Peptides against a protein of PDB entry 7UQJ. Designs and how they scored, part 94

Target 1, 160 residues: chain A of PDB entry 7UQJ
Amino acid sequence: PELYQNFNITPPRGVLFHGPPGTGKTLMARALAASCSSDERKITFFMRKGADILSKWVGEAERQLRLLFEEAKKHQPSIIFFDEIDGLAPVRSSKQEQIHASIVSTLLALMDGMDNRGQVIVIGATNRPDAVDPALRRPGRFDREFYFPLPDVKARFKIL

## One batch from the design tools (peptide; aimed at target 1 V58, target 1 (a further copy) K56 V58)

Design b2_p25_2_s3 (made by RFdiffusion4, then SolubleMPNN; its pose is not in this set)
Fold by OpenDDE base, seed 1:
Structure b2_p25_2_s3 (fold): chain B 160 residues (1-160), chain C 160 residues (1-160), chain D 160 residues (1-160), chain A 25 residues (1-25)
Amino acid sequence: as target 1 above (160 residues)
Amino acid sequence: as target 1 above (160 residues)
Amino acid sequence: as target 1 above (160 residues)
Amino acid sequence: EEEEEEELEEARERPRRPLTRELPK
C-alpha cells in the first residue's frame, strides 16, 4: 500500500527488470528497497537467485518459495528480489525440465495468492525476458516490465 | 589520460571494483565509460567475463587477452572491464590450476606492458577480492580498489 | 519522461541524494543517467559542482544556471546533476550570504519554471541535506530525497 | 508428469485480474 500509495500507482504484484548484464537491475532493486525504507518503516529486502533455489533444494524448492513468500508477508512492507529469475522459471523447451514445472506452478500460485492489499513487491531480474515463462508475465504477476538499457557510451555526458 | 587528467590523478593501470553481488560494479564501469565519453572523445568499452575467457578459449585464453589489450590500445581512450575477474585469476590453490597460472601470468604481463601514457583503463569486478591473485593487486596493476557496499536497506531512496 | 514514463510516475522536478561522503551519490546519478540512455533515446547528462558555480561565475552564476537549464531543456531528455548542492544553495545563516540568496532564488525559479511535461530531471547530491535551503526541498523542487548510508567503514571507495 | 503439466496449464489459465496497464512493448 504505502510504498505505492506514495507512487499513486496500483501496486503491481511483480515487476520484471530486464536488460543486458551489468545495467544495474540488481542495484536498482536494492536501491528501491533502500529508498522505501524510512526510520519508521523499514522495508525488508529478500534476495534469492533463481538458479540457487533450484540447485540447493532438490525437491524442496517449492517449500523454500512458500517460506520466502510467508516470511516476506510476515515482514511487510517487503521486497522479494529474484536475481536471474529466468533460472527459476525457464520457458519450457524440452521434456527434461519437469523439476522446473512444479516450481513455476508454485511461483505462479504464490504470486496469484498475494493480496493486492499486501505490502509485498516481487522484483524479478533477468537478462533474458523471453527465457521467463510467459505465464509469469501476465497481469497480476510480473505485469510490469522495466528495460534497463546499456548505457550508450555515446550518451552525452557534458561535464562542463 | 584525459579522464584522469580531468581528475588531476595519475591514471591507475587497473582498478578493482569489489563488493557483494548486485552492488552495481558493472553498472559503474559502464557509467564511468559513458561519463567520460564526450562527443569529441568517445571511450571504447570492452567487457569480458572472467569465466567466459577460460571456458570459451581453452588453450587460446592468453591470445584472446592479448588481442583484447591490443584492440583496447588501438581504440584509445578505452576501458577494459573484466566482470568476475576472480574467475580469470584465482588464487593459486593446487597444481591442477596450471591453466590458470599461464592466464594470470599473461594478464600480469599485459598490465605491466601498458604504458602509463596509454588511455586504457582496466576495471576488474569481483565479489571476492581475496580470490583474486595478490600479484594482480600490486602497484602498476589493480593498485586501486573500490568497495561497492550493499546499499543499506535502511538507505532512504524516497522515489515518490 | 521516458524514465518516469517507464515508471508511470509523475517526474519529480528534483531528487536530492544525500548521505555521507563516498556513498556513491554521484556515481548513482551517473549510473541512472547511463541506465536510462538507450540507443534511440540518449539522456543528456549535465554535471555541475555547487561551489564551482559560485567561484567560477562571480556575478554570472544566475546566468550560468539559466543557460544550464535552457541547454538541458534543449537536449531533452536530460539530467542536471548538482554535486555538492549545499555549496550552491546553503541555508541562509548570516547577512553576508546575499550573493547566495540570488542564486538560490534563481534555482528556485528555474525548478518552478520546469514544465511537468519537460524531460529534465534535476539531481542534487549533498553530504549535508540540512545545509540545503529548505525552500529547495519543497514539493515541485527537490521533493524526493534519497539517503545513501555509509557503507560499512571497510568499504574502500577510493575515489581517487 | 501429466499432473504437473496440468497444474501448470491451470496456473497459466488462471484469470488475469486486470491490475495495471500493460507497458507498451
Scores: peptide ipSAE 0.026, ipTM 0.263, DockQ to the pose 0.065
OpenDDE base, seeds 2, 3, 4, 5: peptide ipSAE 0.027, 0.000, 0.016, 0.000; ipTM 0.248, 0.258, 0.239, 0.275; seeds 2, 3 fail the geometry check

Design b2_p25_2_s4 (made by RFdiffusion4, then SolubleMPNN; its pose is not in this set)
Fold by OpenDDE base, seed 4:
Structure b2_p25_2_s4 (fold): chain B 160 residues (1-160), chain C 160 residues (1-160), chain D 160 residues (1-160), chain A 25 residues (1-25)
Amino acid sequence: as target 1 above (160 residues)
Amino acid sequence: as target 1 above (160 residues)
Amino acid sequence: as target 1 above (160 residues)
Amino acid sequence: EEEERRELEAARAAPLRPLTVELPA
């Protein structure tokens, strides 16, 4: 947040947190939300899981994404956190591929439709960045990526 | 493990980490594994997701649970971490209920079959402790529970 | 970074990440650095460990801190990350207390000497916030604190 | 359907910006 302000850098619309399971990606997103919230300026934190988005009826998932982005815009400043965003990746069934393609296309359109002046940040967390649709990882979407390495067991041994 | 060994305390067979999403349950399980690992005594950390267990063919999920517990026993001292253990909960379809009941019954039997003399700890993480089968939350299974509160937004507000 | 920009929040000069080992403090600092870096605007990330600063000759540690801040200022936008900043705390030997006091006083002066308009953020990470000199935790220094909880110490006490 | 597929393919074809964070050695 502040780093970009000092640097006059246009905030990325989307940030991808990636790294092995249990590296604290979800905790980080919540920590960022809480760090940016002051008594005078509360940030609204919205959280969804990738799998929970896919489990909805075709068209209802897209509607719920649209409503999420509208609600985030209404409650600015806000963070939309997608946990396990790789769970939006199609499972190999042709029906699920079509459902996935529709949901991903809707998410792409919603991220592209966000004005850079909006006080909405989108954070995606994944354990498998390569399983995230490359279209989501483009400039104007999740164009910032954070690697969450497992702390090297050797580095942890020097901390013990 | 080592903490319990040092104090001559019988380690609990199972520990349930519960609390809202992004409270660091998975991170804690990994942190515990690393804190219990010394240069002389490395703890083997096994991780599975509840949903990934259910996605296996009937009988193969049960076999993979058995193999997991055998491998954890072979590589003692060890931690078995089930992330999203509530994902082993059946969704209301009769076929999924039967599949779930078989997997849960296998997990119950594996936890009951762990001798208290084994250096294997089972950690389950959930966002919905009430969605975890009550049979898993009985003495000799996940009989220790840890609530992971959201860090009080008010407490963080006083630190800002 | 961006969240503060969108919110017109004055960036803190220093941010303290505190919490038990393996809570992802170092990971977070690296993640923040990567999020703030774009193709058009790379953030220079400087990392030092508290113990590595102390292991230098008396006066050389202070010189290296000064050079670090000068280099960070020269390569703006930049992040200075002090991992294990509590490692600047004196161990009880009178000689180490004097060396520590000199290094801490130098760090205080360097943080106080940073203009709020500078594009340099200082992040300190510690497992022991109470071992960090209270003078470093004052307004204009590490005046923002982020708790990286180990999930529930009280929960950990019930695991015993 | 075909236009949405073309937009998705075009979005997939755009070059990935390498976030090379050169960690200084």
Scores: peptide ipSAE 0.000, ipTM 0.243, DockQ to the pose 0.116
OpenDDE base, seeds 1, 2, 3, 5: peptide ipSAE 0.016, 0.000, 0.000, 0.000; ipTM 0.288, 0.195, 0.288, 0.314; seeds 1, 2, 3, 5 fail the geometry check

Design b2_p25_3 (made by RFdiffusion4)
Pose (drawn by RFdiffusion4):
Structure b2_p25_3 (pose): chain A 160 residues (1-160), chain B 160 residues (1-160), chain C 160 residues (1-160), chain P 25 residues (1-25)
Amino acid sequence: as target 1 above (160 residues)
Amino acid sequence: as target 1 above (160 residues)
Amino acid sequence: as target 1 above (160 residues)
Amino acid sequence: SVLEEVEALPPIELPPIERPPIELP
């Protein structure tokens, strides 16, 4: 941590996995979760699938998001993987419902808001990156974007 | 206050930060929240978002807004910051749930009934200005609209 | 009434001020209430909003609306003004609450209960006219309309 | 009849607000 405090830099804590289906996005997330449970320093893995937080009560989805990010603050070495994040956080439109834009606005305020979120890495895997809200694709929340392509010749050889 | 009585004008008590993502809106609100807590006279910063207002009970979200504005009047030199305010206050629509139009109506009434001396300042950052209700964007509610643009060369040089 | 009842032209049961925001609709009702700064028993003015009638309870909103109308009948020549009548009377649908729908179901029955010798006029204001419920715009209700547009050049010169 | 129903109304609390079915993008 002194290397990052040597400068006045904060580490990148957000990655958006994107590419065609079957290219290794969830596999890489699964390997990262299995590696986080065997290095003997507790990196807590939070798995979230799509719109797992959707509820029929008003303000319960934003409350579940706030609780997920808070429980991530309780244990500092924690990771949040959002599988199929284009179903949880679509581009905010006036035509669709307010539960969607309200979830996106809560996710924006919880990733880079007024309060610091802690040592929480946030990973999102998507097949449709341009269905993710563009305010979620900037540094401070999903700094990096890993494009997982269909494998080339050498990579197919290695996979086989 | 005599200057604002000599000319028959009321000081603006509302600001709407708007601009592209990552241009300085939450940063300015964070710098103003740090400047509220340093000097010989204290300004109280009230931070809010859509999650700690929206409730599942009838008449509880507007009661939380009223408690916020009454508590800010009690600590009279005050700032209220609503981040991602288009999620809290969308454009009123009959094709939406009534809780969002009821929040916008309660917010319009509470802003039209403030101290009228520049004591409670209300600052909102929407990233998208069209999504916010046009009744809130008229002078009397959010008087000033600060456009935080993408930086030009001299501004990029100063930021770097 | 000695003059205007000679010709049998009935005064309107419901008159609707509608227009863009900041066009002076609240000023006209405030100026008519300062024309109620006159002696008693003539042009009693009631200033209500799309809020501060609707409550947590199930009967105080309709009981209070029936009582407001009964006090309006008690002082015979009287005016009831509903500022932001889309807050009190939104569109009834299946995303609508039950308390607002019953407020509309009582306001309609109270406007049809008002007698032909028109001594209570109900003026209502809105910035979004096709967001008030369609039933109050039927004949025998809010049927005469005043459009308040943005000012032209001479009007802006007089305002400045 | 609506005015008689309003005269017969007791002061009770309303239930929690439920959202209609949510459509996915």

Design b2_p25_3_s1 (made by RFdiffusion4, then SolubleMPNN; from b2_p25_3, 7 letters changed)
Fold by OpenDDE base, seed 1:
Structure b2_p25_3_s1 (fold): chain B 160 residues (1-160), chain C 160 residues (1-160), chain D 160 residues (1-160), chain A 25 residues (1-25)
Amino acid sequence: as target 1 above (160 residues)
Amino acid sequence: as target 1 above (160 residues)
Amino acid sequence: as target 1 above (160 residues)
Amino acid sequence: SVLEEVAALEDKEYPPIELPEIELP
């Protein structure tokens, strides 16, 4: 977050962190949030699990997403972190299409509706970027992607 | 890993990583595993999600746990990492008691049955250590606990 | 820490965490420290910034390092974490050579003088491993190194 | 309230929680 202000770079609307489980995607998202928070300028970090939004809010997931984005806008600068976002917006498979389609459509609209001047960044983390609806991975949405490689054995051997 | 050698401490059979979501518990477990792996001595890292073992293997979770510990012993030195272990061994609540009771009992027996000379470490990660069955948090099981505090802004700035 | 005992590996005296800013090095060091602390056995975590030792203790940095290692030995099991260690032990450049040479020599002697049975681990974190004096990166010192990759520059540039 | 449940589920790092120097005592 700070990096964008310092660099006068238009922040992406959304960033996809992808890589094997336990490669530090969530830690990095958290680390980015705190890095961009100062005593003078606190960044608000909103965390949600993709699967929890579906399971806890059957029929209200769209409303909860709207509220989340409104709260994030209200508390800007802010980061919305979706952990396991492939659980929230899976690639459309025929059998559960309607509920997922509405949630995806809502998330798309929310990401598209973010004012370019808004200090809200969306970070999605997944172990399976190909399991995320391609509509979310387009320009103006999660148009930026981060691969988190497994920490190499050599790097580990260096703690050993 | 290093600390115990330096400390001449008998390594615990199990280590509980706990702290807020996205504090790097899984990354740490992976970093520890690769840290202990050399070109000469590869550590085998077994990762399982607690909830996945319950959901994928209804009625076979006990057998899958046994197989996991056998494979870990076969591929020693090894780490068994249970991500979201509170999903595998929740505190016994009256309504779903039987399935969880047998899984917990199996995991307890497997942890108790580890040869003290065995090069197998069990790491459990949770956001809710109090949601893990207290029987797993006793000496000879997950008797070591690691709090992963949220990286603070200052600590993240120190990571940044 | 535990993994080394199980693996009968001689623990390193020092571990170098390296990688770009914001990759979780300091978080990892803290998590490792907290990890090795139990209710029965507290690990003492000593944190110092490399630059602070130079700036605060002009002419006493060597004494402060000795005191730090003595306190760490007294409170063993312990971790000494040097954040920004490249600020403490930069590669020798001609103009500031003498002060840095004595500090580096002191740190080398302290790391070399750690009893192999001593329960003290030294962790150095840097964004610039190549800026750390190579003498510190030799066997029996920071002989172990962890690369915290940036979530790939394409990935960071994709958050950026 | 739904907001409190949402807020409780929010890992609202307000602000991002300092890793205190855990002086591991």
Scores: peptide ipSAE 0.013, ipTM 0.352, DockQ to the pose 0.043; fails the geometry check
OpenDDE base, seeds 2, 3, 4, 5: peptide ipSAE 0.007, 0.000, 0.000, 0.000; ipTM 0.309, 0.360, 0.279, 0.317; seeds 2, 3, 4, 5 fail the geometry check

Design b2_p25_3_s2 (made by RFdiffusion4, then SolubleMPNN; from b2_p25_3, 9 letters changed)
Fold by OpenDDE base, seed 1:
Structure b2_p25_3_s2 (fold): chain B 160 residues (1-160), chain C 160 residues (1-160), chain D 160 residues (1-160), chain A 25 residues (1-25)
Amino acid sequence: as target 1 above (160 residues)
Amino acid sequence: as target 1 above (160 residues)
Amino acid sequence: as target 1 above (160 residues)
Amino acid sequence: SVLEQVDNLPLEEYPPIELPEIKLP
């Protein structure tokens, strides 16, 4: 949190944490939330798994996404964390297109509809940034990408 | 690892990291590996996903587990990290028993066959420790369990 | 980083990540660094262990701290991460006071001497926030503290 | 409620990795 204030960088609406499995994306999101919370200023942290939104909310996924963003706006400052976001918004492949297309379109609209002044940050975590629909990676959405490297082969070379 | 050296605790054969999704189990395992590595003592980190072992190695899962443990022994000191280990060794349910039973039996034998002097630690991560076959949670296997809580309701209450 | 800009919070000079061992403080610091880096804007991440500064740099610790802060200023935007900062700045105890007092005084002066506009953030990680010299926890220094809760004492009791 | 479904997700406690000075590429 503090770094972007220090750096005078316009906060993105969406932040994509990407990197190999177990590089700490989820923890980073949570501890970013914790790090931005003070005794005086609490940040509400919302989490959803991409797979759960698709599997558990068949036919209600759009409504649940809308409710999530509304709750995040009500409880601002807030973070919405999508773990496994590649599961929510897979690259449009010909065979599964319709249900995924609707959910993606809703997520796009919700991210685009966030007022830049809104104290709501969306963090997506993925092991496969290239499996995320490119529409989500455009400016005004997940336009900041943070690669969580494998603990570098050099840090691994200190490990190995 | 330094913790076990620092505490003069005999390293467990198996450590179960359990806690809700996104509690940092995978990253904890990686960074335990990293933290236990010094410039003088490098730790080899192996990672497998439970679901991948079942889905990608149909009919070879046992062989792949054996190879993994052999590689870990060759590259000791080493950590074998099973992410989503509940996917590898689900509690024996009547409908899917045979394939899962064989993989579980192999994993049990591999963990039991690790000489206590082997510098090989097995870390399993799960969101559902009770979904892990109880045979894996017995002494000499995953006999140390580490609950990654939700950021305490108080820390959550500072976040929320 | 972005969260503090989003939240209009004056960035601290220093952030104290505290919480029991294995709570992800170091990884949080690293992934904060990674999360603040974009393809366009790289953040330089410096790391030092508190124990190493005391043990390896006997008689040069002050100079090494000055050099570290100078390098961080040259390579701004930057993060200085002190892992095990309680090892750097132990609470003043009668028997070891003089050498520790000099290092603490230097660190205090360096943190106080950082211009608020400097794109240098200092993150300290400790398992024992109360073992950190209270002078470091004052406004303009490590004036933001982030508690990384244990995995519940029950979880640690399963860890140990 | 969406709040009850807000799994107050645990901070993934990631242990200290000694990363070398990563000049973030």
Scores: peptide ipSAE 0.011, ipTM 0.268, DockQ to the pose 0.030; fails the geometry check
OpenDDE base, seeds 2, 3, 4, 5: peptide ipSAE 0.000, 0.000, 0.000, 0.007; ipTM 0.204, 0.219, 0.200, 0.335; seeds 2, 3, 4, 5 fail the geometry check

Design b2_p25_3_s3 (made by RFdiffusion4, then SolubleMPNN; from b2_p25_3, 8 letters changed)
Fold by OpenDDE base, seed 1:
Structure b2_p25_3_s3 (fold): chain B 160 residues (1-160), chain C 160 residues (1-160), chain D 160 residues (1-160), chain A 25 residues (1-25)
Amino acid sequence: as target 1 above (160 residues)
Amino acid sequence: as target 1 above (160 residues)
Amino acid sequence: as target 1 above (160 residues)
Amino acid sequence: SVLEEVDALEDKEYPPIELPDIKLP
């Protein structure tokens, strides 16, 4: 949070945390929220799992996304954290397109509709950045990407 | 592993990391593996996702678990990390019992069959410790439990 | 980093990550560094262990701190991460005061000498925030504190 | 790449994150 202020960088509307499973993406997002909260300035942290939005809210996913962004706006400063965002916004593949297309379109519109001066940051976490719809990875959306490498363990991680 | 050597503690056969999503359970397991690896003593880290073992290996899940434990034994000292272990070993519920029962039984046997002197530690991570079969939470299995609280963020975590 | 810009918060010169061992403080610092680096803007990450600065550089610790801050300034934007900063800046206790006092005084002067517009952020990680010299926890130094709660392991993590 | 610099940060002897001896109970 502070780094971007020091750096005079326009804060992105969306930040993509990507990297192998268990590299601390979700922990990082939570600790960023923690770190940005002081006694005087509480940041509200909203968490959603991508797959849960699709599975639990068939037909309401768009409304739930809108409500989430409205709640985040009401509780500024805030972070919206999408865990497993590749589950929410899969790459548009021919056979399952319609339901995913509407949800992705809604998320795009919500991210585009955030004021750059808004105190709402969206963090998406994924193990598969290439599985996220490229439209979300465009400027003004998840235009900042942060790779979470495996902890450099000189230990042989053999992920079988 | 080195932690237990440093502490002169007999390593538990299984450790359950439990706590809300994104509390760093997986990260902690990796970082523990890292910290236990020195230049002289490399720890091998094996990672499996509980749901993936069920979904990808229908009918071979038992064999895959056996192979995993054999590989871990060959590459001692080692850590087996089961992410989302509640997906692998759900509480025995009447309607889906048979397939889950065999996998749980195999995991129980593998954990019971680990020599206490074996340099293999099993870490299970879950968001729902109560969704893990209680048989796994018995002495000689996941007999150590580690809660991962949410980062105490004075930030309102509103998980909507 | 971005959050502080979004929030119009003056970036602290120093951020204290505190919380029990294994809460991901070091990982958070690394991932923050990674997260602040884009393809266009690389952030240089400097890591030091507090105890190592004292033990390896008896009589040169002040010089090594100065060199570290100079290197960080040359490689802006940058992060200086002090792991186990309680080892570097212990609370002034009567019997070992002089050597620690000079190093703490040097660190204070270096943090005070950073321009608020400088693209150098200092992150200190500790398991014992109360063991850090209170002078470091004053405004313009480590004036932001971020608690990394334990995973509320009801199990005694006895970090020996 | 950022990866290579992270790898080059990896190749610098970052001492193994001595996670302090977490006594797993």
Scores: peptide ipSAE 0.000, ipTM 0.296, DockQ to the pose 0.062
OpenDDE base, seeds 2, 3, 4, 5: peptide ipSAE 0.000, 0.000, 0.000, 0.005; ipTM 0.223, 0.260, 0.235, 0.329; seeds 2, 3, 5 fail the geometry check

Design b2_p25_3_s4 (made by RFdiffusion4, then SolubleMPNN; from b2_p25_3, 10 letters changed)
Fold by OpenDDE base, seed 4:
Structure b2_p25_3_s4 (fold): chain B 160 residues (1-160), chain C 160 residues (1-160), chain D 160 residues (1-160), chain A 25 residues (1-25)
Amino acid sequence: as target 1 above (160 residues)
Amino acid sequence: as target 1 above (160 residues)
Amino acid sequence: as target 1 above (160 residues)
Amino acid sequence: DVLEEVDALEDKEYPPIVLPEIKLP
């Protein structure tokens, strides 16, 4: 947040946090929200899971995304955090691909419709950046990406 | 494991990490694995999601849990981390309740069957400790509970 | 970085990351650095450990701190990250207290001497915020603090 | 990868803490 002010960098509309599970992506998003909050200037933090967008919002996911972005705009300054944003990726059913395509297209349109002057930042977290639709990773959307490496755990991680 | 050995503390069989989403539960489990690893003594870290136990292991979840605990015993000292362990909780369908009951009963039996002399620790993470079967939270299972408070974020979190 | 620009928040000169070991403080600092870097605008990231300032820089720690801040200013935009900044705190030897007092006084002077218009951010990470000299935590220095909660281990880990 | 760029910038001026490549098996 402050880094970009000092640097006269145009803040991206969206930030992608990617890296292995349990590398602190969600914790980072919360800490960033905290850092931007003062006693005088509270940031409103909105959180959604990618899987919940598909499972809880069956048939209304697009509407709920629109409402989320509207609420975020009403409660500026705000952060929208999408945890497990790769969970928008369909399972290989043709019906789920269509549902995914509609939801992703809505998210794209909402991010493109964010006025760069708005005090809304979108953070997406994923364990699989390659499973995130490349259209979400374009300039003006999730155009900043942060890798969260595993801590150097000299432990053998066997993901069996 | 090593922390408890160094302190001559009998390691709990299971540790429940609970707290709001994005409080670093998974990161902590990894950090604990790291802190317990030395160059001389590597800890093997196993990770599973509660939802994946139900969705990916349809009809074999109990077998896969048994195999996981066997592999963890073979690779001692080890940590088994269950992320979103409340994801074993069924949605209100009678069929899902039966599937859950079988999986949970298997996990209970596996935790009870862990010889206290083994260097295997089980960590469960949840955002809803009250959704975790009380039988898992009894002495000799997840008998240590760790609440992950939200960072004191002077931000207004609106969980809509 | 970008969050503060969108929010018209004056960036603090210093940010303190505090919380128990393995909560991702160092990972956070690196991810923040990455976030502020673009292909067009690279941020120079400087890292030092608090313990290394005392152990590696015996008798020259103050000079090395000055050189670090000078290099950071030359390579703007830049981040200076102090990992384990509480490692500047002496062990209870009178000689180490004097060395610490000199180093801390130098760091205070360097942070006070940073022009708010400079593109240099200082991040300090600690596991013991109470061991960080309160003078470092004043406005114009590490005036923003971010707690990285452990998972609330209802067990008091007395790291004795 | 943006961290590799930051680590690569660290590498040039002050040798990074090389996070060992966790080879996922």
Scores: peptide ipSAE 0.000, ipTM 0.276, DockQ to the pose 0.044
OpenDDE base, seeds 1, 2, 3, 5: peptide ipSAE 0.006, 0.000, 0.006, 0.000; ipTM 0.341, 0.343, 0.305, 0.320; seeds 1, 2, 3, 5 fail the geometry check

